Peptides against a protein of PDB entry 1Y0J. Designs and how they scored, part 5

Target 1, 39 residues: chain A of PDB entry 1Y0J
Amino acid sequence: EARECVNCGATATPLWRRDRTGHYLCNACGLYHKMNGQN

## One batch from the design tools (peptide; aimed at target 1 R3 C5 C8)

Design b1_p11_5_s1 (made by RFdiffusion4, then SolubleMPNN; from b1_p11_5, 4 letters changed)
Fold by OpenDDE base, seed 2:
Structure b1_p11_5_s1 (fold): chain B 39 residues (1-39), chain A 11 residues (1-11)
Amino acid sequence: as target 1 above (39 residues)
Amino acid sequence: PKPPPVLNLPP
């Protein structure tokens, strides 16, 4: 099995992040969620 | 809102 960003589906990223409910996000999507507060 | 996928990520 391999990790995927739950938003964009990316399988590789410089830094894995997690949203408020614990789902994995790539760095870019994680920063987007952080700045906007929601997806 | 869902952002577009990132195509070129740095290592």
Scores: peptide ipSAE 0.077, ipTM 0.624, DockQ to the pose 0.227
OpenDDE base, seeds 1, 3, 4, 5: peptide ipSAE 0.074, 0.069, 0.071, 0.062; ipTM 0.608, 0.605, 0.617, 0.583

Design b1_p11_5_s2 (made by RFdiffusion4, then SolubleMPNN; from b1_p11_5, 4 letters changed)
Fold by OpenDDE base, seed 5:
Structure b1_p11_5_s2 (fold): chain B 39 residues (1-39), chain A 11 residues (1-11)
Amino acid sequence: as target 1 above (39 residues)
Amino acid sequence: PEPPPVLNLPP
């Protein structure tokens, strides 16, 4: 059991982010989603 | 580089 990005499955990131419903995203996926108004 | 894929997230 290790934290995983719910989008890409990465287990390591410089910064763990969370979407509005609390799911963990790696920094890259979180920024991409934020920038594109998705999830 | 290309952005990561955007997947539907579970509720």
Scores: peptide ipSAE 0.105, ipTM 0.618, DockQ to the pose 0.199
OpenDDE base, seeds 1, 2, 3, 4: peptide ipSAE 0.094, 0.087, 0.094, 0.103; ipTM 0.597, 0.577, 0.596, 0.628

Design b1_p11_5_s3 (made by RFdiffusion4, then SolubleMPNN; from b1_p11_5, 4 letters changed)
Fold by OpenDDE base, seed 3:
Structure b1_p11_5_s3 (fold): chain B 39 residues (1-39), chain A 11 residues (1-11)
Amino acid sequence: as target 1 above (39 residues)
Amino acid sequence: PTPPPVLGLPP
């Protein structure tokens, strides 16, 4: 099965990131989370 | 919340 961003559902990204509890986020959502503290 | 689209990434 394919990995997907837990926020937007994207299955491809230039860089997979993870939130503080280990959930996978695409690069965009991960940066958004970092900047805003949440998604 | 879901962020706005970023150019170059899949929709």
Scores: peptide ipSAE 0.073, ipTM 0.617, DockQ to the pose 0.200; fails the geometry check
OpenDDE base, seeds 1, 2, 4, 5: peptide ipSAE 0.065, 0.067, 0.069, 0.061; ipTM 0.607, 0.612, 0.606, 0.601; seeds 1, 2, 4, 5 fail the geometry check

Design b1_p11_5_s4 (made by RFdiffusion4, then SolubleMPNN; from b1_p11_5, 4 letters changed)
Fold by OpenDDE base, seed 5:
Structure b1_p11_5_s4 (fold): chain B 39 residues (1-39), chain A 11 residues (1-11)
Amino acid sequence: as target 1 above (39 residues)
Amino acid sequence: PQPPPVLNLPP
């Protein structure tokens, strides 16, 4: 299995991010969560 | 989780 964004399911991204609880997010979703203050 | 970001793609 491959890593996937817990938010959108993407399996490829220019930059893997992690939310405050340690879950993997693609770059886009990570930035979205960061900017909107959501986890 | 949130919906994925809304992308405004060029035509």
Scores: peptide ipSAE 0.081, ipTM 0.592, DockQ to the pose 0.097
OpenDDE base, seeds 1, 2, 3, 4: peptide ipSAE 0.078, 0.088, 0.079, 0.078; ipTM 0.607, 0.623, 0.592, 0.613; seed 2 fails the geometry check

Design b1_p11_6 (made by RFdiffusion4)
Pose (drawn by RFdiffusion4):
Structure b1_p11_6 (pose): chain A 39 residues (1-39), chain P 11 residues (1-11)
Amino acid sequence: as target 1 above (39 residues)
Amino acid sequence: DVELEVVPVLP
């Protein structure tokens, strides 16, 4: 609905986080790219 | 450091 997640596809996220590369990630897959540090 | 931008949720 809101956007297409590249890791899970869950559009029922409370918020969306954009990665530095410009991708759209959720509060789960997006947090991974932050906490992991790597890609 | 990795930073994430919060973006508006689209309907």

Design b1_p11_6_s1 (made by RFdiffusion4, then SolubleMPNN; from b1_p11_6, 4 letters changed)
Fold by OpenDDE base, seed 3:
Structure b1_p11_6_s1 (fold): chain B 39 residues (1-39), chain A 11 residues (1-11)
Amino acid sequence: as target 1 above (39 residues)
Amino acid sequence: EVVLEEVPVKP
């Protein structure tokens, strides 16, 4: 599967993160959003 | 609250 981070467009990451709507975020963006309370 | 599920890369 060709997954892509909805925030930065990255196609590779050591760990994908998925929100409850089904959007994928790379590890870095996912952690960024967790820290800032944004998606 | 930001809820994210961890999805490991497939082996």
Scores: peptide ipSAE 0.641, ipTM 0.876, DockQ to the pose 0.608
OpenDDE base, seeds 1, 2, 4, 5: peptide ipSAE 0.635, 0.626, 0.623, 0.637; ipTM 0.873, 0.872, 0.868, 0.874

Design b1_p11_6_s2 (made by RFdiffusion4, then SolubleMPNN; from b1_p11_6, 4 letters changed)
Fold by OpenDDE base, seed 3:
Structure b1_p11_6_s2 (fold): chain B 39 residues (1-39), chain A 11 residues (1-11)
Amino acid sequence: as target 1 above (39 residues)
Amino acid sequence: EVVLEEVPVRP
């Protein structure tokens, strides 16, 4: 299945991260959000 | 708190 980061639009990443509502973030954006307390 | 589940690209 193909997926896209809801933050930056990336379609490839070494590790996908998914929030409680099912939205996908690439590894970089996911870590950025955890670091800044935002999603 | 930001809760994210890790979803590996492959097993």
Scores: peptide ipSAE 0.658, ipTM 0.880, DockQ to the pose 0.512
OpenDDE base, seeds 1, 2, 4, 5: peptide ipSAE 0.646, 0.639, 0.630, 0.637; ipTM 0.873, 0.873, 0.868, 0.871

Design b1_p11_6_s3 (made by RFdiffusion4, then SolubleMPNN; from b1_p11_6, 3 letters changed)
Fold by OpenDDE base, seed 1:
Structure b1_p11_6_s3 (fold): chain B 39 residues (1-39), chain A 11 residues (1-11)
Amino acid sequence: as target 1 above (39 residues)
Amino acid sequence: PVELEEVPVKP
């Protein structure tokens, strides 16, 4: 399966994170959004 | 979104 971070475009990450609509975020971007309360 | 589900990288 090919995945791409919707925020930075990265295609590789130690851990993928997925939102309620199915969009993927790399670990770094996901944690950033989580910490800053960004949707 | 604040709530994110963790999805492990496939082996």
Scores: peptide ipSAE 0.608, ipTM 0.855, DockQ to the pose 0.581; fails the geometry check
OpenDDE base, seeds 2, 3, 4, 5: peptide ipSAE 0.600, 0.607, 0.599, 0.606; ipTM 0.852, 0.855, 0.853, 0.855; seeds 2, 3, 4, 5 fail the geometry check

Design b1_p11_6_s4 (made by RFdiffusion4, then SolubleMPNN; from b1_p11_6, 5 letters changed)
Fold by OpenDDE base, seed 1:
Structure b1_p11_6_s4 (fold): chain B 39 residues (1-39), chain A 11 residues (1-11)
Amino acid sequence: as target 1 above (39 residues)
Amino acid sequence: EVVLTEVPVRP
């Protein structure tokens, strides 16, 4: 399966994160969004 | 609140 981070375009990450609308974020971008309160 | 679910690359 191929996926891409909707924020930075990365195609590889140690851990994918998915929002409630189904969009994927790489681990780094997901943690960044959690820390800053933005989705 | 930012709600994200984790999706592991492998088990």
Scores: peptide ipSAE 0.657, ipTM 0.880, DockQ to the pose 0.486
OpenDDE base, seeds 2, 3, 4, 5: peptide ipSAE 0.535, 0.649, 0.606, 0.567; ipTM 0.844, 0.879, 0.865, 0.853

Design b1_p11_7 (made by RFdiffusion4)
Pose (drawn by RFdiffusion4):
Structure b1_p11_7 (pose): chain A 39 residues (1-39), chain P 11 residues (1-11)
Amino acid sequence: as target 1 above (39 residues)
Amino acid sequence: DPVAPRRPPPP
């Protein structure tokens, strides 16, 4: 609905986080790219 | 808006 997640596809996220590369991630897959540090 | 390749869900 809102966007297409590149890791899970869950559009029922409370918020969306954009990665530094410009991708659209959720509160789960987006948090991983932050906490992991790497890609 | 760039689109990344589909990848598996993280742990």

Design b1_p11_7_s1 (made by RFdiffusion4, then SolubleMPNN; from b1_p11_7 with D1A)
Fold by OpenDDE base, seed 1:
Structure b1_p11_7_s1 (fold): chain B 39 residues (1-39), chain A 11 residues (1-11)
Amino acid sequence: as target 1 above (39 residues)
Amino acid sequence: APVAPRRPPPP
């Protein structure tokens, strides 16, 4: 199986991030969540 | 890995 962003489902990203509880986010979703708290 | 409910990507 491949890793996927728990928010948008993307399976490819230049940088995997994680949210406050450790779930994987793609770079774009991770940055959005960081700046806005959630999406 | 844990999976959260799907949401749209950021605007």
Scores: peptide ipSAE 0.111, ipTM 0.646, DockQ to the pose 0.736
OpenDDE base, seeds 2, 3, 4, 5: peptide ipSAE 0.095, 0.109, 0.101, 0.106; ipTM 0.631, 0.642, 0.635, 0.639

Design b1_p11_7_s2 (made by RFdiffusion4, then SolubleMPNN; from b1_p11_7 with D1P R6K)
Fold by OpenDDE base, seed 1:
Structure b1_p11_7_s2 (fold): chain B 39 residues (1-39), chain A 11 residues (1-11)
Amino acid sequence: as target 1 above (39 residues)
Amino acid sequence: PPVAPKRPPPP
């Protein structure tokens, strides 16, 4: 199996991030969540 | 890892 962003489902990203509870997010989703608190 | 529901990508 491959890792995927729990928000958008992307399986490739320049940098894997995590949300506040440890779920994996792609770079784009992680930055959006960081800046806005949620998506 | 814990499971979270999938959502649309950021705008």
Scores: peptide ipSAE 0.115, ipTM 0.649, DockQ to the pose 0.800
OpenDDE base, seeds 2, 3, 4, 5: peptide ipSAE 0.109, 0.112, 0.108, 0.111; ipTM 0.647, 0.642, 0.651, 0.622

Design b1_p11_7_s3 (made by RFdiffusion4, then SolubleMPNN; from b1_p11_7 with D1E R6K)
Fold by OpenDDE base, seed 5:
Structure b1_p11_7_s3 (fold): chain B 39 residues (1-39), chain A 11 residues (1-11)
Amino acid sequence: as target 1 above (39 residues)
Amino acid sequence: EPVAPKRPPPP
């Protein structure tokens, strides 16, 4: 199987991140999530 | 597994 960003569906990223509940986010979506504090 | 809701794309 392949990992994907739960927000945008990207399957590749320079850095995989996780949100507060442990879901995988690509770097861009993870940074957006962190900066805006939105789930 | 729970799924995170969609959020705006990064600027």
Scores: peptide ipSAE 0.416, ipTM 0.784, DockQ to the pose 0.545
OpenDDE base, seeds 1, 2, 3, 4: peptide ipSAE 0.410, 0.403, 0.227, 0.165; ipTM 0.796, 0.788, 0.705, 0.657

Design b1_p11_7_s4 (made by RFdiffusion4, then SolubleMPNN; from b1_p11_7 with D1E)
Fold by OpenDDE base, seed 5:
Structure b1_p11_7_s4 (fold): chain B 39 residues (1-39), chain A 11 residues (1-11)
Amino acid sequence: as target 1 above (39 residues)
Amino acid sequence: EPVAPRRPPPP
């Protein structure tokens, strides 16, 4: 099984990030959440 | 276990 971004479903990313609740986000979604508070 | 996508990717 492969890890996937809980927001967009991406299975590959330059850098895995985590949201405030510990869920994995790809780099792009993680940065988006950080800049906008959440998706 | 990863969670299924909840939203579309960022704009």
Scores: peptide ipSAE 0.152, ipTM 0.673, DockQ to the pose 0.590
OpenDDE base, seeds 1, 2, 3, 4: peptide ipSAE 0.135, 0.140, 0.120, 0.121; ipTM 0.654, 0.668, 0.654, 0.655

Design b1_p11_8 (made by RFdiffusion4)
Pose (drawn by RFdiffusion4):
Structure b1_p11_8 (pose): chain A 39 residues (1-39), chain P 11 residues (1-11)
Amino acid sequence: as target 1 above (39 residues)
Amino acid sequence: AAAAAEAAELA
């Protein structure tokens, strides 16, 4: 609905986080890219 | 204000 997740596809996220590369990630897959540090 | 900007981008 809102956007297409590149890791899970869950559009029922409370909020969307954009990665530095410009991708659209959710609160889960987006948090991973932050906490992991790497890609 | 951040929520409104995000909603405008989504529209």

Design b1_p11_8_s1 (made by RFdiffusion4, then SolubleMPNN; from b1_p11_8, 4 letters changed)
Fold by OpenDDE base, seed 1:
Structure b1_p11_8_s1 (fold): chain B 39 residues (1-39), chain A 11 residues (1-11)
Amino acid sequence: as target 1 above (39 residues)
Amino acid sequence: EEAARLAAELA
């Protein structure tokens, strides 16, 4: 099944992450959000 | 701040 990062639209990532609302983020966007608090 | 949790990739 296909999955897409809700932030950047990437469909492939070394590691999927999920934000506090349950939406999927690629590894890069997930880490960016964690470090900066937002997009 | 936004929290993120690891999730398994589904193929």
Scores: peptide ipSAE 0.103, ipTM 0.596, DockQ to the pose 0.322
OpenDDE base, seeds 2, 3, 4, 5: peptide ipSAE 0.101, 0.097, 0.100, 0.105; ipTM 0.584, 0.584, 0.588, 0.601; seeds 2, 3, 5 fail the geometry check

Design b1_p11_8_s2 (made by RFdiffusion4, then SolubleMPNN; from b1_p11_8, 4 letters changed)
Fold by OpenDDE base, seed 4:
Structure b1_p11_8_s2 (fold): chain B 39 residues (1-39), chain A 11 residues (1-11)
Amino acid sequence: as target 1 above (39 residues)
Amino acid sequence: DEAAELAAELA
């Protein structure tokens, strides 16, 4: 499907993650948010 | 922590 990271717009990632409201994040952005508390 | 732990290899 045409899924994309709501933070960076990437359409491919080794692991899809989700934010607190259920929006999809690529693995990198999800981890970045987790570690830094922001995008 | 903006990202939830639920994650998976999804298309």
Scores: peptide ipSAE 0.073, ipTM 0.577, DockQ to the pose 0.212
OpenDDE base, seeds 1, 2, 3, 5: peptide ipSAE 0.077, 0.072, 0.071, 0.080; ipTM 0.587, 0.578, 0.573, 0.579; seeds 1, 5 fail the geometry check

Design b1_p11_8_s3 (made by RFdiffusion4, then SolubleMPNN; from b1_p11_8, 6 letters changed)
Fold by OpenDDE base, seed 5:
Formats: structure tokens, C-alpha cells, sequence
Structure b1_p11_8_s3 (fold): chain B 39 residues (1-39), chain A 11 residues (1-11)
């Protein structure tokens, strides 16, 4: 399906992540948020 | 912490 990272807009990633509110994040952005808090 | 939920490349 069509999915986009709410942070960077990426449409493809080896691992989709979802933040606490249920929004999709690509793996990179998800890891970034995890390490630095949130957005 | 943004408590992420994992989902390996879903479609």
C-alpha cells in the first residue's frame, strides 16, 4: 500500500516503525526519534 | 521516549 514517513516523507524503508500516536516513521526516522526523544 | 511499534516492511 501507499505509506509515508510522517517525518521525512519516505515511501520505502526496510522496517516501518510507528510512534506512540500511531503515525508511521521510516526506520531511520524512528531510530532518530527513539534516540533523541521525539520530533 | 517515543515508544515505537515495529512493523517490518509492510507492503
Amino acid sequence: as target 1 above (39 residues)
Amino acid sequence: EEAEELARELA
Scores: peptide ipSAE 0.071, ipTM 0.571, DockQ to the pose 0.214
OpenDDE base, seeds 1, 2, 3, 4: peptide ipSAE 0.069, 0.067, 0.062, 0.068; ipTM 0.567, 0.556, 0.565, 0.556; seed 1 fails the geometry check

Design b1_p11_8_s4 (made by RFdiffusion4, then SolubleMPNN; from b1_p11_8, 5 letters changed)
Fold by OpenDDE base, seed 3:
Structure b1_p11_8_s4 (fold): chain B 39 residues (1-39), chain A 11 residues (1-11)
Amino acid sequence: as target 1 above (39 residues)
Amino acid sequence: EEAEKLAAELA
């Protein structure tokens, strides 16, 4: 299945994350959003 | 914050 990070467009990551609204984020972007209070 | 971690899907 093809999945894509809604923030950076990456299609591969060691850990997929999902924000409170259900958007898929790669590990890096998910952590970035979390750090900035957006995830 | 309220983000969840997902397991990789087995295909």
Scores: peptide ipSAE 0.124, ipTM 0.616, DockQ to the pose 0.130
OpenDDE base, seeds 1, 2, 4, 5: peptide ipSAE 0.101, 0.107, 0.113, 0.108; ipTM 0.602, 0.609, 0.610, 0.629; seed 5 fails the geometry check

## One batch from the design tools (peptide; aimed at target 1 N7)

Design b1_p12_1 (made by RFdiffusion4)
Pose (drawn by RFdiffusion4):
Structure b1_p12_1 (pose): chain A 39 residues (1-39), chain P 12 residues (1-12)
Amino acid sequence: as target 1 above (39 residues)
Amino acid sequence: KAEAIEAIREAL
């Protein structure tokens, strides 16, 4: 609905986080790219 | 990577 997640596809996320590369990630897959540090 | 994302999802 809101956007297409590139890791899970869950559009029922409370908020969306954009990665530095410009991708759209959820509160789960987006947090991974932050906490993991790597890609 | 998938396991780490699922652990984050459960924590959230």

Design b1_p12_1_s1 (made by RFdiffusion4, then SolubleMPNN; from b1_p12_1, 4 letters changed)
Fold by OpenDDE base, seed 4:
Structure b1_p12_1_s1 (fold): chain B 39 residues (1-39), chain A 12 residues (1-12)
Amino acid sequence: as target 1 above (39 residues)
Amino acid sequence: SAEEIERIREQL
């Protein structure tokens, strides 16, 4: 049950983020989502 | 895209 990014599947990241509905994103995917509003 | 995400990752 290791945490993983719901967008890219990464299991390690310098900073875990969460999307609007609370799902975990790695730092890079979270920043991408913030910039573009989607994956 | 996955490529754009990799560019972001590279800059961090």
Scores: peptide ipSAE 0.489, ipTM 0.833, DockQ to the pose 0.830
OpenDDE base, seeds 1, 2, 3, 5: peptide ipSAE 0.384, 0.476, 0.454, 0.067; ipTM 0.813, 0.828, 0.823, 0.591

Design b1_p12_1_s2 (made by RFdiffusion4, then SolubleMPNN; from b1_p12_1, 6 letters changed)
Fold by OpenDDE base, seed 2:
Structure b1_p12_1_s2 (fold): chain B 39 residues (1-39), chain A 12 residues (1-12)
Amino acid sequence: as target 1 above (39 residues)
Amino acid sequence: AKEEIERIRKEL
């Protein structure tokens, strides 16, 4: 039961983010999604 | 995109 970015699989990040449905994203993936949408 | 995310990660 370790937290994992649903986009890239990273298990460590300076800041955990979440998408609109509550799934965890690492900082980089979260920023990308916020700026550009899913990808 | 994978490559763009890696560029973002490098800037952090």
Scores: peptide ipSAE 0.642, ipTM 0.882, DockQ to the pose 0.822
OpenDDE base, seeds 1, 3, 4, 5: peptide ipSAE 0.637, 0.641, 0.642, 0.635; ipTM 0.881, 0.882, 0.883, 0.880; seed 5 fails the geometry check

Design b1_p12_1_s3 (made by RFdiffusion4, then SolubleMPNN; from b1_p12_1, 4 letters changed)
Fold by OpenDDE base, seed 3:
Structure b1_p12_1_s3 (fold): chain B 39 residues (1-39), chain A 12 residues (1-12)
Amino acid sequence: as target 1 above (39 residues)
Amino acid sequence: SKEEIEKIREAL
């Protein structure tokens, strides 16, 4: 299977992150979410 | 926003 960021749909990233419920986010979306509490 | 996320991506 191909992993996909649940926020932007990216399929490649330098570092996969996960939100509090375990859904995958690309590095950039994960950092944005962490800083703002949401997208 | 998508634009703000893009700024973060470019800075990394």
Scores: peptide ipSAE 0.463, ipTM 0.833, DockQ to the pose 0.840
OpenDDE base, seeds 1, 2, 4, 5: peptide ipSAE 0.066, 0.448, 0.447, 0.064; ipTM 0.619, 0.830, 0.829, 0.618

Design b1_p12_1_s4 (made by RFdiffusion4, then SolubleMPNN; from b1_p12_1, 5 letters changed)
Fold by OpenDDE base, seed 4:
Structure b1_p12_1_s4 (fold): chain B 39 residues (1-39), chain A 12 residues (1-12)
Amino acid sequence: as target 1 above (39 residues)
Amino acid sequence: AMEEIEKIREEL
């Protein structure tokens, strides 16, 4: 399980987040998704 | 969008 952000491919982040369907996002991508609702 | 994400990343 080499976890990676489904949006940017990052493999390290200070905080893993998940999107509405449960896919992993890095902290920054997750915050962007929350603010804008998409990639 | 990646440009905006980079800005978010820099602020954290």
Scores: peptide ipSAE 0.566, ipTM 0.862, DockQ to the pose 0.834
OpenDDE base, seeds 1, 2, 3, 5: peptide ipSAE 0.557, 0.559, 0.557, 0.556; ipTM 0.859, 0.858, 0.857, 0.858

Design b1_p12_2 (made by RFdiffusion4)
Pose (drawn by RFdiffusion4):
Structure b1_p12_2 (pose): chain A 39 residues (1-39), chain P 12 residues (1-12)
Amino acid sequence: as target 1 above (39 residues)
Amino acid sequence: DPNYTYWLNLAR
């Protein structure tokens, strides 16, 4: 509905986080790209 | 969503 997640596809996220590369990630897959540090 | 929960737990 809101956007297409590139890791899970869950659109029922409370908020969306954009990665530095410009991608759209959820509160889960987006948090991973932050906490992991790597890609 | 199991995939959502999987990525959330992996980030923690």

Design b1_p12_2_s1 (made by RFdiffusion4, then SolubleMPNN; from b1_p12_2, 8 letters changed)
Fold by OpenDDE base, seed 1:
Structure b1_p12_2_s1 (fold): chain B 39 residues (1-39), chain A 12 residues (1-12)
Amino acid sequence: as target 1 above (39 residues)
Amino acid sequence: SPEHERLLRLAQ
């Protein structure tokens, strides 16, 4: 796949995540959003 | 979403 994190632009991550609207986030950005109540 | 996280893990 050629996925890209909508927050930081990363193209590789140990785990792809999604925000509440379905946009893809790398693991790090996804966890940050989750921890801050935005995922 | 816990459900979406699980689905993405299975689809990696």
Scores: peptide ipSAE 0.063, ipTM 0.603, DockQ to the pose 0.046
OpenDDE base, seeds 2, 3, 4, 5: peptide ipSAE 0.059, 0.061, 0.058, 0.083; ipTM 0.594, 0.598, 0.594, 0.640; seed 5 fails the geometry check

Design b1_p12_2_s2 (made by RFdiffusion4, then SolubleMPNN; from b1_p12_2, 6 letters changed)
Fold by OpenDDE base, seed 2:
Structure b1_p12_2_s2 (fold): chain B 39 residues (1-39), chain A 12 residues (1-12)
Amino acid sequence: as target 1 above (39 residues)
Amino acid sequence: DPRYEELLELAK
């Protein structure tokens, strides 16, 4: 339970996402990256 | 992509 968003450092989120290389992103950052073609 | 998503309850 030490997961951390690689973008903002958040340790809690209602939905964890991952980028194409497997790095964890919180829901908000994951959506941001998706909109920018990064996830 | 659902393959890259996990609910908090399952992502410990």
Scores: peptide ipSAE 0.045, ipTM 0.561, DockQ to the pose 0.048
OpenDDE base, seeds 1, 3, 4, 5: peptide ipSAE 0.059, 0.040, 0.027, 0.055; ipTM 0.540, 0.494, 0.516, 0.534; seeds 1, 5 fail the geometry check

Design b1_p12_2_s3 (made by RFdiffusion4, then SolubleMPNN; from b1_p12_2, 8 letters changed)
Fold by OpenDDE base, seed 3:
Order: sequence, then C-alpha cells, then structure tokens
Structure b1_p12_2_s3 (fold): chain B 39 residues (1-39), chain A 12 residues (1-12)
Amino acid sequence: as target 1 above (39 residues)
Amino acid sequence: SPEHERLLELAQ
C-alpha cells in the first residue's frame, strides 16, 4: 500500500493527518490547512 | 481539531 499527501504529493511524513472529508495530508500540509484554511 | 485528524500509519 502507498499513501500520498493530497496537497503536496509527499509519500512520507512523521505524522499522517486526515482532513474532515477523509483525505490524507502530510503533517506539514495538515497543519498549514488548519492554520490558514487553504491549500 | 475538527478540521484534521491524526492517523496511525498502517504497514505498507
């Protein structure tokens, strides 16, 4: 199985996150979305 | 946070 951040395409991250609609985000992008409310 | 959930990684 392979996983990719739907925002940046990263395939590895210290912590996977998932947005409210279930899409996978790397830690960095997840935090970015949380703080800025944008991609 | 209700916006983002932490995920446990599964074996790949």
Scores: peptide ipSAE 0.079, ipTM 0.596, DockQ to the pose 0.043
OpenDDE base, seeds 1, 2, 4, 5: peptide ipSAE 0.045, 0.045, 0.077, 0.059; ipTM 0.543, 0.547, 0.598, 0.567; seed 2 fails the geometry check

Design b1_p12_2_s4 (made by RFdiffusion4, then SolubleMPNN; from b1_p12_2, 8 letters changed)
Fold by OpenDDE base, seed 2:
Structure b1_p12_2_s4 (fold): chain B 39 residues (1-39), chain A 12 residues (1-12)
Amino acid sequence: as target 1 above (39 residues)
Amino acid sequence: DPKHQELLEKAL
């Protein structure tokens, strides 16, 4: 099983996150989206 | 949002 951040394409991250629609985000992108009201 | 919903998995 491979995973990729839908925002930046990263394949590795300290913490995998998922947005409300179920898309995978790396930790950094997940936090960015959350900060901007997208997560 | 449900608490901790977005947390899925820590890298091994």
Scores: peptide ipSAE 0.062, ipTM 0.528, DockQ to the pose 0.046
OpenDDE base, seeds 1, 3, 4, 5: peptide ipSAE 0.061, 0.064, 0.072, 0.072; ipTM 0.532, 0.538, 0.543, 0.546; seeds 3, 4, 5 fail the geometry check

Design b1_p12_3 (made by RFdiffusion4)
Amino acid sequence: AAAAAAAAAAAA
Pose (drawn by RFdiffusion4):
Structure b1_p12_3 (pose): chain A 39 residues (1-39), chain P 12 residues (backbone only)
Amino acid sequence: as target 1 above (39 residues)
Amino acid sequence: not in this file (backbone only, 12 residues)
């Protein structure tokens, strides 16, 4: 609905987080890219 | 009390 997740596809996320590369991630897959540090 | 609440909800 809102956007296409590149890790899970869950569009029922409370909020969307954009990665530094410009991708659209959810509150789960997006948090991973932050906490992991790497890609 | 549950019957009076159901009758009031049906009248609304």

Design b1_p12_3_s1 (made by RFdiffusion4, then SolubleMPNN; from b1_p12_3, 12 letters changed)
Fold by OpenDDE base, seed 3:
Structure b1_p12_3_s1 (fold): chain B 39 residues (1-39), chain A 12 residues (1-12)
Amino acid sequence: as target 1 above (39 residues)
Amino acid sequence: DEEQRRRELEEQ
């Protein structure tokens, strides 16, 4: 199946993360959101 | 955040 980062649209990442509402983020965006208090 | 620890590695 295909998955997409809700922040940047990437479809491939070494690690999928989720935001607080359950939406998928690639590793990079997930870390970005974490550091900015969004996850 | 707890959600950050819930990582998902799924073969697509």
Scores: peptide ipSAE 0.087, ipTM 0.588, DockQ to the pose 0.000
OpenDDE base, seeds 1, 2, 4, 5: peptide ipSAE 0.057, 0.101, 0.083, 0.067; ipTM 0.509, 0.607, 0.590, 0.577; seed 2 fails the geometry check

Design b1_p12_3_s2 (made by RFdiffusion4, then SolubleMPNN; from b1_p12_3, 12 letters changed)
Fold by OpenDDE base, seed 3:
Structure b1_p12_3_s2 (fold): chain B 39 residues (1-39), chain A 12 residues (1-12)
Amino acid sequence: as target 1 above (39 residues)
Amino acid sequence: EEEEEEERRRRE
């Protein structure tokens, strides 16, 4: 199965994360959202 | 998917 970051469209990452609604984020976007709140 | 979710849960 293919997965895509809902923020940047990346299809590969060292760690898939999820937002508060369960959407997949790449590691970078997940950390960015965690630290800053939104995009 | 399960292994990726377990890895996610450990590192988020």
Scores: peptide ipSAE 0.069, ipTM 0.628, DockQ to the pose 0.000
OpenDDE base, seeds 1, 2, 4, 5: peptide ipSAE 0.064, 0.061, 0.068, 0.052; ipTM 0.602, 0.589, 0.608, 0.574

